# Peptides against a protein of PDB entry 5JNO: the designs that were tried, part 43

Target 1, 112 residues: chain A of PDB entry 5JNO
Amino acid sequence: MVAKFQPPPEYQLTAAELKQIVDQSLSGGDLACRLLVQLFPELFSDVDFSRGCSACGFAAKRKLESLHLQLIRNYVEVYYPSVKDTAVWQAECLPQLNDFFSRFWAQREMED

## One batch from the design tools (peptide; aimed at target 1 E17 P41)

Design b1_p30_3_s4 (made by RFdiffusion4, then SolubleMPNN; from b1_p30_3, 16 letters changed)
Fold by OpenDDE base, seed 4:
Structure b1_p30_3_s4 (fold): chain B 112 residues (1-112), chain A 30 residues (1-30)
Amino acid sequence: as target 1 above (112 residues)
Amino acid sequence: NPLKQARLAAYAEERARALEVLAEMEAMAA
């Protein structure tokens, strides 16, 4: 299991917000991707909103860092406890996240 | 949370674009 991380309030989801995302999700991997968009929209922009946020340690642009993934996993675990198993997390969620994130930026690069 | 709301608002367009990409992926997996 990944250790729990307590993010700043602006990166926290209420139970209602999480449930709303879950209701839109088709799977644990899909949920992970939706959480990525909801929690870290700055990763989908050329503008770094988290720049200057020393409390959360978010600094990299266009990169999924371990801290991002850890927070996402924490929320996914609420509805998909199986991802507490690292093997499941690596098989079901990480590939989806990486594929999604890569596709997004690949598409953006083609538009330039 | 004002910071949270501001962040979501600031990236609304990019979030929409991201969700479009995700929708495409979902369609492929269906």
Scores: peptide ipSAE 0.710, ipTM 0.954, DockQ to the pose 0.889
OpenDDE base, seeds 1, 2, 3, 5: peptide ipSAE 0.710, 0.710, 0.709, 0.709; ipTM 0.954, 0.954, 0.954, 0.953

Design b1_p30_4 (made by RFdiffusion4)
Pose (drawn by RFdiffusion4):
Structure b1_p30_4 (pose): chain A 97 residues (1-46, 62-112), chain P 30 residues (1-30)
Amino acid sequence: MVAKFQPPPEYQLTAAELKQIVDQSLSGGDLACRLLVQLFPELFSDRKLESLHLQLIRNYVEVYYPSVKDTAVWQAECLPQLNDFFSRFWAQREMED
Amino acid sequence: AAAAARAAVEAHKEALLEPVRALLDHLLAE
């Protein structure tokens, strides 16, 4: 309806780059976690899993898992897995010292 | 110019991942 949305260049993936990540992905949730690592490494350095970031990941995930267009599928599969991946990463870091 | 900018962004992302790469790989393997 309204406009063409494109992510900032630094978060733009080529179709080839997206296909490669998908090929390594075990599931929609795994794809979502791999995309979090590829797109937003600044989120892992010295939470901000904020809405714009999550929506960008969802948009990529939907190219190959179109059922993720259903918000219930997003919330049942991908979103818990992203949050738990992120929580686990940070707890692991906390515990290093 | 666009290709060089892109390569710089990717190199920066790789540098950010280097200290935690083994942890991220471990978590993604589970």

Design b1_p30_4_s1 (made by RFdiffusion4, then SolubleMPNN; from b1_p30_4, 13 letters changed)
Fold by OpenDDE base, seed 1:
Structure b1_p30_4_s1 (fold): chain B 112 residues (1-112), chain A 30 residues (1-30)
Amino acid sequence: as target 1 above (112 residues)
Amino acid sequence: SEAERRAAIRARKAELLEPVRALLEELLSQ
């Protein structure tokens, strides 16, 4: 049996919170980026946030991992069901997520 | 306790959220 992935409460959004993010989003890819920031602000910091989450396996690394992407995709699917198709997810969301994340750290490296 | 650690993490995340959100808007506007 494969247990359904259940993120800890720290990575949960209410319907109202998700709606607010959606209202600010221009596309599925934009929504994905906004969710990345909302759910995982620790990925944009040097601070280690992983000590309290031994059950989910989330680590405070400067890298987008499969669990991060999976959780983001789950929320995006609520308003953009087409991303259930992996090809759509890879074309519309993943490139924008990776570009945004890479650009963020690239700028930080230049500022340091 | 584990509950206390989770609470601390939530608090720290909340502190970082707004600055990171601002950076997102800046990057998306470029």
Scores: peptide ipSAE 0.408, ipTM 0.862, DockQ to the pose 0.417
OpenDDE base, seeds 2, 3, 4, 5: peptide ipSAE 0.405, 0.406, 0.406, 0.404; ipTM 0.863, 0.862, 0.863, 0.862

Design b1_p30_4_s2 (made by RFdiffusion4, then SolubleMPNN; from b1_p30_4, 10 letters changed)
Fold by OpenDDE base, seed 2:
Structure b1_p30_4_s2 (fold): chain B 112 residues (1-112), chain A 30 residues (1-30)
Amino acid sequence: as target 1 above (112 residues)
Amino acid sequence: AAAAARAAIAARKAELLAPVRELLEQLLAQ
């Protein structure tokens, strides 16, 4: 049983906010990507945390963590209950999330 | 300036999520 995870207040969406995002979404995977942008804009920021230390070789890792994915999934399943099945989540949502995120940064790397 | 503000907010959010992440990882590892 996936324990009902309650997100911190900073990542809570109202019913109205969620409905708005859903209305713009074409599928569960599309909804997941839209939620990614809305909930975690920090993952798309140009802020280079490594800029402060050229000597330490610290590179800011931009990665989708399990917690990000779980939070998104909790919202997606409200309108797409099928994603409660892990196989469906892995087939329909995860590839789209990863592809969207990877394409975003790949494009940014080419512009630099 | 705006970038710095966004970074600070993002860092704070990450800090708040860190304990939750650890808990989830522990639960998912079972």
Scores: peptide ipSAE 0.049, ipTM 0.589, DockQ to the pose 0.038
OpenDDE base, seeds 1, 3, 4, 5: peptide ipSAE 0.025, 0.027, 0.044, 0.036; ipTM 0.543, 0.614, 0.566, 0.561

Design b1_p30_4_s3 (made by RFdiffusion4, then SolubleMPNN; from b1_p30_4, 12 letters changed)
Fold by OpenDDE base, seed 5:
Structure b1_p30_4_s3 (fold): chain B 112 residues (1-112), chain A 30 residues (1-30)
Amino acid sequence: as target 1 above (112 residues)
Amino acid sequence: AEAARRQAIEAEKQKLLEPVRSLLEELLSQ
């Protein structure tokens, strides 16, 4: 049997936590970016916020991996079910995520 | 000890998220 996708506790949002983020969001792409920040702060630093979590596994610190994207998409789908369509996900959310993430590191590298 | 560890991690997280949130808001304002 294939186990149902279940994120590590560090990446599990309650309904209330998700609702709070949604209330701050104006679109699916906006929500996706906010989820990226809230769920994976370790992707924005060399600091390992997932230390001691064996379930988190190894993740590249400066790369959005498939598990990151899938988890974000799962949460976005709750309020924007249209992103279940891959074409919509690729048009509305992925470009926003990649642009935001790349801009962060571009800016950071110029400042350091 | 564990409580102190969690508090330290949370403090570091908040420090990290400040510039990130600023950039996010900047992008959303375009």
Scores: peptide ipSAE 0.391, ipTM 0.797, DockQ to the pose 0.345
OpenDDE base, seeds 1, 2, 3, 4: peptide ipSAE 0.060, 0.065, 0.054, 0.043; ipTM 0.560, 0.564, 0.546, 0.623

Design b1_p30_4_s4 (made by RFdiffusion4, then SolubleMPNN; from b1_p30_4, 14 letters changed)
Fold by OpenDDE base, seed 1:
Structure b1_p30_4_s4 (fold): chain B 112 residues (1-112), chain A 30 residues (1-30)
Amino acid sequence: as target 1 above (112 residues)
Amino acid sequence: SEAERRARIREEKERLLAPVRALLEELLAQ
């Protein structure tokens, strides 16, 4: 038996917080991007928001890692259960996440 | 408590997320 994945406190959302993000979202992919921003502000900054947490400390600050994607998918599934299907996740959410993240850093690189 | 710790973490993040959210909306609008 495998225990359900439990995110660190730094990445825990209440039902009310998640609902607010969902209300702002137009699709599963949109929700995924909004969750990316809300859960992992450290990926958009040089500031470490996971200080003192080795479990949520990631080596590559400008890279989406498997754990990031897993956490996002877990929350997206609450309102879009179809993303439990890997094909749906890969078609509807992953491309939007990667596109948004890449465009963000591309823009920041031009501004620096 | 752990709940209080999570609340403090969320409050800290909220103070720093405003510019990121703004950029998100801009990029999603393109």
Scores: peptide ipSAE 0.438, ipTM 0.848, DockQ to the pose 0.492
OpenDDE base, seeds 2, 3, 4, 5: peptide ipSAE 0.411, 0.418, 0.434, 0.428; ipTM 0.834, 0.847, 0.835, 0.832

Design b1_p30_5 (made by RFdiffusion4)
Pose (drawn by RFdiffusion4):
Structure b1_p30_5 (pose): chain A 97 residues (1-46, 62-112), chain P 30 residues (1-30)
Amino acid sequence: MVAKFQPPPEYQLTAAELKQIVDQSLSGGDLACRLLVQLFPELFSDRKLESLHLQLIRNYVEVYYPSVKDTAVWQAECLPQLNDFFSRFWAQREMED
Amino acid sequence: TPKEEKLAKYSDEIDKALETLEEMNEEAAE
């Protein structure tokens, strides 16, 4: 309806790059976590799993798991897994010392 | 490119995040 949305260049993936991540993904939630690592490594260095970031991941995930267009599917599968992956990463880091 | 530079800068953090994801996947397979 309104406009063409494109992510910033640093978060743009080629179709080939997206296909490769998908090929390694076990599920929509796993794909979502792999995309979080690939797209936003700055989120893992010295939370900001904020809405624009999550929507970008969702947009990529929907190319191969179109049922994720249903917000209930996104909330039931991908979103908990992203938040638990992120929580677990940071707790593991907290515990190193 | 900005993407490549970003990924090269945070390679260690990427490895740790992927290790965490692999541990979660091994636990889910059991």

Design b1_p30_5_s1 (made by RFdiffusion4, then SolubleMPNN; from b1_p30_5, 16 letters changed)
Fold by OpenDDE base, seed 5:
Structure b1_p30_5_s1 (fold): chain B 112 residues (1-112), chain A 30 residues (1-30)
Amino acid sequence: as target 1 above (112 residues)
Amino acid sequence: SPKEARLAAHAAEIERALAVLAEMEAERAA
């Protein structure tokens, strides 16, 4: 089980904002990836995450950390309650998140 | 808002990320 996390206002989504992302998503895993992009755009740039958000003090730049994953899972659970089961989260969402994030940066590295 | 400003500042990379996601979606659908 992933514990609930109350994020600072900068990382809080309204029901309308979340619904908009859900409407664009094909599955729980797909939703997770879209949430990753929308909640933590700094992780997809050369700007340090901690510089992007002084309020939360995240230090990761190009790494998915447990706190990122917890917040994403909290939102995914709203529309895909099955991910409350850790086995489902680990089978459906985590692999897609990791593959997506890794592929993004692998592609960027090839451009340099 | 700070959130909107942050999203606007990273708009280009967000679009790049979504393009990568679209590729993966296409692969899973094949």
Scores: peptide ipSAE 0.716, ipTM 0.956, DockQ to the pose 0.865
OpenDDE base, seeds 1, 2, 3, 4: peptide ipSAE 0.715, 0.715, 0.715, 0.715; ipTM 0.956, 0.956, 0.956, 0.956; seed 4 fails the geometry check

Design b1_p30_5_s2 (made by RFdiffusion4, then SolubleMPNN; from b1_p30_5, 10 letters changed)
Fold by OpenDDE base, seed 3:
Structure b1_p30_5_s2 (fold): chain B 112 residues (1-112), chain A 30 residues (1-30)
Amino acid sequence: as target 1 above (112 residues)
Amino acid sequence: SPKEEKLAKYKEEIERALAVLEEMQREAAA
């Protein structure tokens, strides 16, 4: 049996916190995007929060990395178990995450 | 808590990000 991933405290959500985000979400893909914002707000800033954090690990600036995506997927699965299927995850959630993240930074670049 | 402090630190970025997301949802529904 594979051990369950235990995220750092900053990335842990209680059942109540997760439900609150779910209640604001329109779909699994929308939930994934909202989780991205709430769990990793540092990815939407010029400040690199994870750079000096031994518990969080290294994350590339303005990049969505494997650990970010895996943690988000773990939470999405609680209310949308179909994303356990990789094909569903890649069709319903990943495109929305990438489009959202890219659009955000494209907008920021236009403001500079 | 460290978690609450983190959210407070990035409050403005969170609000901007959610605004972008909501615009995307409106476009998809149109």
Scores: peptide ipSAE 0.703, ipTM 0.953, DockQ to the pose 0.914
OpenDDE base, seeds 1, 2, 4, 5: peptide ipSAE 0.702, 0.701, 0.701, 0.697; ipTM 0.953, 0.952, 0.953, 0.951

Design b1_p30_5_s3 (made by RFdiffusion4, then SolubleMPNN; from b1_p30_5, 18 letters changed)
Fold by OpenDDE base, seed 5:
Structure b1_p30_5_s3 (fold): chain B 112 residues (1-112), chain A 30 residues (1-30)
Amino acid sequence: as target 1 above (112 residues)
Amino acid sequence: SPKAARLAQFAEAIARAQAVLDEMQAEAAA
């Protein structure tokens, strides 16, 4: 069992905000990807972001890290409790997150 | 709010990311 990560307020979603994203989502994996975009838009920008959070451990990197994934999982499990099981999280959400993130930057590299 | 300001300044990036996600979903559904 992994402890729930408590993010700074700027990375917190209200119940209403989360529900709005859920309403747009087709599955737990889809929800995870949508949360990635909404919670960490910096990861999809060419803009240099130096605003790391020393307190929470977030770094200004263009890669998915454990803290990003943990925060996303915390929200996903609210509506998809099955992802509390690590096997389900690894089968349903992680592959989609990695595929999505990889595809995004692969396309951007072609444009540069 | 800091969150709202961040979302606003990264609106273009969000839009591009969402487009890729939509494409991925369309591919999976085909």
Scores: peptide ipSAE 0.709, ipTM 0.954, DockQ to the pose 0.866
OpenDDE base, seeds 1, 2, 3, 4: peptide ipSAE 0.707, 0.706, 0.707, 0.706; ipTM 0.954, 0.954, 0.954, 0.954

Design b1_p30_5_s4 (made by RFdiffusion4, then SolubleMPNN; from b1_p30_5, 15 letters changed)
Fold by OpenDDE base, seed 5:
Structure b1_p30_5_s4 (fold): chain B 112 residues (1-112), chain A 30 residues (1-30)
Amino acid sequence: as target 1 above (112 residues)
Amino acid sequence: SPKEERLARFRAERERALAVLEQMQAEAAA
């Protein structure tokens, strides 16, 4: 049995915070992308914004990992329960996340 | 200060990310 996913405290959203993001979202896929930005800003910067934080040894990387995706999916499920179906998650959210993340860095690399 | 500069860069990257998302939305709606 796999234990229920529990994110680290730094990635916890209150109900109010989640609601705010949902209110700005147009779809499950859009919500997923907005959650990506909100939860993991380090994936969008080469700057280690955790510098000086003794409690955080995280180094920013340009990679979407399984834990990132799982956490996002868990939040999306709150308002879009259909994504509990893996087929729906893979059709509605994963492509959006991957396209969004890829586009961001492609644009960034061309400007730098 | 370095801290303030990091925060500014953070906010700028966040806004850039959201702009990319809006661009995607516009393309999907076209």
Scores: peptide ipSAE 0.600, ipTM 0.903, DockQ to the pose 0.410
OpenDDE base, seeds 1, 2, 3, 4: peptide ipSAE 0.599, 0.600, 0.600, 0.598; ipTM 0.903, 0.902, 0.902, 0.902

Design b1_p30_6 (made by RFdiffusion4)
Pose (drawn by RFdiffusion4):
Structure b1_p30_6 (pose): chain A 97 residues (1-46, 62-112), chain P 30 residues (1-30)
Amino acid sequence: MVAKFQPPPEYQLTAAELKQIVDQSLSGGDLACRLLVQLFPELFSDRKLESLHLQLIRNYVEVYYPSVKDTAVWQAECLPQLNDFFSRFWAQREMED
Amino acid sequence: SEQEEAFDELFTYLEENQDALLEEQKEKRE
């Protein structure tokens, strides 16, 4: 309806880059976690899993798992897994010291 | 669990490649 949305260049993936990540992905949730690592490594250095970031990941995930267009599928599969992946990463870091 | 093992692999990957991923973002922005 309204406009063409494109992510900032630093978060743009080529179709080839997206296909490669998908090929390594075990599931939609795993794809979502791999995309979080690839797209937003600054989120893992010294939370901001904020809405724009999650939507960008969802947009990529939907190219190969179109059922993720259903918000219930996103919330049942991908979103818990992203949050638990992120929580686990940071707890592991907290515990290193 | 298998899911936790898969997360751990991703964390190892991130530790080895975080600077490279940040540099790639910089190059794409420029």

Design b1_p30_6_s1 (made by RFdiffusion4, then SolubleMPNN; from b1_p30_6, 15 letters changed)
Fold by OpenDDE base, seed 3:
Structure b1_p30_6_s1 (fold): chain B 112 residues (1-112), chain A 30 residues (1-30)
Amino acid sequence: as target 1 above (112 residues)
Amino acid sequence: SALDERFDELFAYLEENRERLLAQKAQKAA
């Protein structure tokens, strides 16, 4: 028995919200990137987290973590069930997510 | 390429909507 997908409230999308994103998407990979933007806007922020961290004083890593990817995948699966296959996920979605994220920060570094 | 164009559009969307998305996320967490 597999537990139902139930993300924390801040990452919960209504059916309407998800449909809006899907309607703008042309593929599973495209949907994944759009979900990345919608679910984790903080990953694209230049905010210095060192000041807000009382424990470490260091900025958060600019990296897509397994939890981020899993959450995105869960939503993608709703409309693209084929990504339940890990090989499909790794071929169609994961490379685009990483490329999109990397390019974002590469461009920002060039602008600084 | 088509991919490059799509990414550029998403980057533009992100710049335009980042603050709204952050606020929306904060509301859901509250």
Scores: peptide ipSAE 0.720, ipTM 0.960, DockQ to the pose 0.911
OpenDDE base, seeds 1, 2, 4, 5: peptide ipSAE 0.719, 0.718, 0.718, 0.717; ipTM 0.960, 0.960, 0.960, 0.959

Design b1_p30_6_s2 (made by RFdiffusion4, then SolubleMPNN; from b1_p30_6, 15 letters changed)
Fold by OpenDDE base, seed 4:
Structure b1_p30_6_s2 (fold): chain B 112 residues (1-112), chain A 30 residues (1-30)
Amino acid sequence: as target 1 above (112 residues)
Amino acid sequence: SPLDERFDELYEYLLENRERLLEEKRRKAA
């Protein structure tokens, strides 16, 4: 038997919260990026703070890990079932997530 | 481009709302 999707409370979205994000989304990839921002604000800490603190996990915060991606995918699947297909996930959502995350830090470093 | 527009939107949103989002997560975890 497969266990139901049950993230920790801090990553649990109500139906209303998820719907609000979906209503702003134009595609599965768009939804994925919006979920990244909503679910993991801790990954977007200030560059100067992160670089100056060995305990803040600077290197880890500059990477999207498998657990982050899986959690996002679980929510995207609710409204875009096609992403259950790994090929679709890798073509539509994963590149947009990685591009957004990389571009965020590039922009922040440029503004420092 | 549409992708550039989305980035600008989410980038500004994140800078303006990160602290609020963190606070909400802390509340959910409590």
Scores: peptide ipSAE 0.731, ipTM 0.962, DockQ to the pose 0.912
OpenDDE base, seeds 1, 2, 3, 5: peptide ipSAE 0.724, 0.727, 0.723, 0.727; ipTM 0.961, 0.961, 0.961, 0.961

Design b1_p30_6_s3 (made by RFdiffusion4, then SolubleMPNN; from b1_p30_6, 13 letters changed)
Fold by OpenDDE base, seed 2:
Structure b1_p30_6_s3 (fold): chain B 112 residues (1-112), chain A 30 residues (1-30)
Amino acid sequence: as target 1 above (112 residues)
Amino acid sequence: SETDERFDELFEYLLEHQQELLERKAEKAA
């Protein structure tokens, strides 16, 4: 009937891991930001290396893609089922994710 | 603001644990 979403192993959280994150969370939006940190630490990697590496030509992406957001949403829904409503997701979680991500890089740029 | 303080705490956590988080992901992928 409905296709089961199964993330790759590196993006799977055990029940214990997820519970620890949830216990620290104040809201669905806060949980989303904490999941962003736990699931995608590579998105916060310093771009200085990529800029300095002429051999690989790699440039760090400062963007949250649809798959990142969907995976986070799947975990948030476990404890905050209201985010199954797209309007709730866009009002409570998505703005916080974008704000958190953009503020991180804004601060890093000022500290450089 | 409260949001600013909350984000600052998460930023510090991320900076302190980023390498550990990357290694944990690598272990799960192996």
Scores: peptide ipSAE 0.712, ipTM 0.958, DockQ to the pose 0.951
OpenDDE base, seeds 1, 3, 4, 5: peptide ipSAE 0.711, 0.712, 0.712, 0.707; ipTM 0.958, 0.959, 0.959, 0.958

Design b1_p30_6_s4 (made by RFdiffusion4, then SolubleMPNN; from b1_p30_6, 15 letters changed)
Fold by OpenDDE base, seed 3:
Structure b1_p30_6_s4 (fold): chain B 112 residues (1-112), chain A 30 residues (1-30)
Amino acid sequence: as target 1 above (112 residues)
Amino acid sequence: SELDERFDELFEFLLANQEKLLAERARKAA
């Protein structure tokens, strides 16, 4: 018996919310990118992450962590069960997520 | 390309709704 993944409340999407995102999506990869935006808008913020700790001067890294990706994948699987296959996930969704994320910051850097 | 166009639209959506999205997360976390 496998327990179902239960994301933290702030990352929990209702069926209606997820459906809304899916309705706008053209593919599993597209859905993944849309979920990235919806679930983790902070990853695209210019906020100074070092402000949180003056003592350590820690700056949060702008990266897609495994936990982010897993959470996105869990939602994508609802409508695109094929991404349960790691090969499919790595071919259809992961490259788009990385590309989307990279391009965002690349464009932001050029605007400076 | 088609991909570029899609990404541009998503970028615009993100920038236009980022604050709202953050607020929504905060609401759910409370």
Scores: peptide ipSAE 0.719, ipTM 0.960, DockQ to the pose 0.923
OpenDDE base, seeds 1, 2, 4, 5: peptide ipSAE 0.714, 0.717, 0.718, 0.715; ipTM 0.960, 0.960, 0.960, 0.960

Design b1_p30_7 (made by RFdiffusion4)
Pose (drawn by RFdiffusion4):
Formats: structure tokens, sequence, C-alpha cells
Structure b1_p30_7 (pose): chain A 97 residues (1-46, 62-112), chain P 30 residues (1-30)
């Protein structure tokens, strides 16, 4: 309806790059976590799993798991897995010391 | 590529490797 949305260049993936991540993904949730790592490594250095970041991941995930267009599917499968992956990463880091 | 951009910065590369290792550990436990 309104406009063409494109992510910033630093978060743009080629179709080839997206296909490769998908090929390694076990599920939609795993894909979502792999995309979080690839797209936003700055989120893992010294939370900001904020709405624009999550929507970008969702947009990529939907290319191969179109049922994720249903917000209930996103909330049931991908979103908990992303938050738990992120929580676990940071707790692991907190515990190193 | 996005990975090449990450490799150009050592802090981002370390963050990437750490996050990916966590994901692979979680998948192994599944």
Amino acid sequence: MVAKFQPPPEYQLTAAELKQIVDQSLSGGDLACRLLVQLFPELFSDRKLESLHLQLIRNYVEVYYPSVKDTAVWQAECLPQLNDFFSRFWAQREMED
Amino acid sequence: SRLEQIEANPVLLEAYERALATLEEMNAEA
C-alpha cells in the first residue's frame, strides 16, 4: 500500500545469503536465532532485542516460513525462541566470571 | 557479504562466534 521498505545496507542479505542460512536451519525458530547472530552481532558485545530488530528478522523468516505472517505463529514459535536464545547467551556470559 | 563485514571488526567477529556457539550448544541439547 504505502512504500517500499528496505533495511539499511549493513542488514541487507542477498537471496543467496538468506538461502544458505535457511539450509542450515532446523526450524523457523532456529532460523530466527541464526539471523539474529548474522544480522546483529553488536547485540552480543559490551535487552535491545527491540521491535525494529525483531521485525527485520521476521521479514526474512517469512520468505521461507510464510505461516510466520500469522502473528500467533510468530509468537508461538520464533519469538520465544529468540528471547530464550538471547537470555541464555547473556546468562552464559554472566556466569563466565 | 554480511559475514565479511562482521570479520572486518574483531569485536563483532568474537560476538558472532560466541552467539553462534550458544545456538549450536542449545541445538545439541534438543

Design b1_p30_7_s1 (made by RFdiffusion4, then SolubleMPNN; from b1_p30_7, 11 letters changed)
Fold by OpenDDE base, seed 2:
Structure b1_p30_7_s1 (fold): chain B 112 residues (1-112), chain A 30 residues (1-30)
Amino acid sequence: as target 1 above (112 residues)
Amino acid sequence: SVLAQIESDPELRAAYERALAVLEEQLAEQ
């Protein structure tokens, strides 16, 4: 039995919030990218997690982790049930997510 | 909420806006 994914309270979207994002989205892949920005804005920030924290000292790597992707996928499925198929998720959403995330940081690197 | 955090944190808001700008750029090229 597969346990239903339970997002942390910090990443819980209401139906109204999700609908607002969907209304701005052109596709499932676009929705996925918008969800990435909405749910995890810290992944696009220069704010160092280790700033002021001598105890932890480790900054989170700029990467899309499996947990991020899983959470995004669960929301995308609400309006695009086809992404329940892993092949569809990998063809329609993952490439756009990865390209978007890579593009963002590639541009930031050129500005540094 | 995450949205409230974005609105209350200038650095986070700036990152949010930049990210959306990049996304719009990506969409325009598709």
Scores: peptide ipSAE 0.618, ipTM 0.924, DockQ to the pose 0.751
OpenDDE base, seeds 1, 3, 4, 5: peptide ipSAE 0.616, 0.616, 0.617, 0.613; ipTM 0.923, 0.924, 0.924, 0.922

Design b1_p30_7_s2 (made by RFdiffusion4, then SolubleMPNN; from b1_p30_7, 11 letters changed)
Fold by OpenDDE base, seed 1:
Structure b1_p30_7_s2 (fold): chain B 112 residues (1-112), chain A 30 residues (1-30)
Amino acid sequence: as target 1 above (112 residues)
Amino acid sequence: SILDQIASNPELLAAYQRALAVLEQQQAEA
């Protein structure tokens, strides 16, 4: 029996919300990045932000954690089922997520 | 909703807008 991952209530998207993000996305990797921004805006802010979700646990500042990535991947799979293959996820989505996140904070450091 | 939380918090909104701008830059270079 395989347990299905269910996102915490604070990170649940309706079908309409997800479709809106998908319609703005150019690829699976781009969708992943857009989901990162939409689901976890606190990761892009210098302000401490907590949603009171015990399931999320501790989130390191300026760090993408496994729980974040797992949640994003589940949504990406809805429209890009190929990312169910771990090799595809690691080749197409993870590099774009990491590059995007790193670029964001690198630019912020230059502006400060 | 998450979007409502972003809209109601100026700091989160600013971060959100910056993130989208960086994302657009990444798209243009891909």
Scores: peptide ipSAE 0.601, ipTM 0.918, DockQ to the pose 0.738
OpenDDE base, seeds 2, 3, 4, 5: peptide ipSAE 0.600, 0.601, 0.600, 0.599; ipTM 0.918, 0.918, 0.918, 0.918

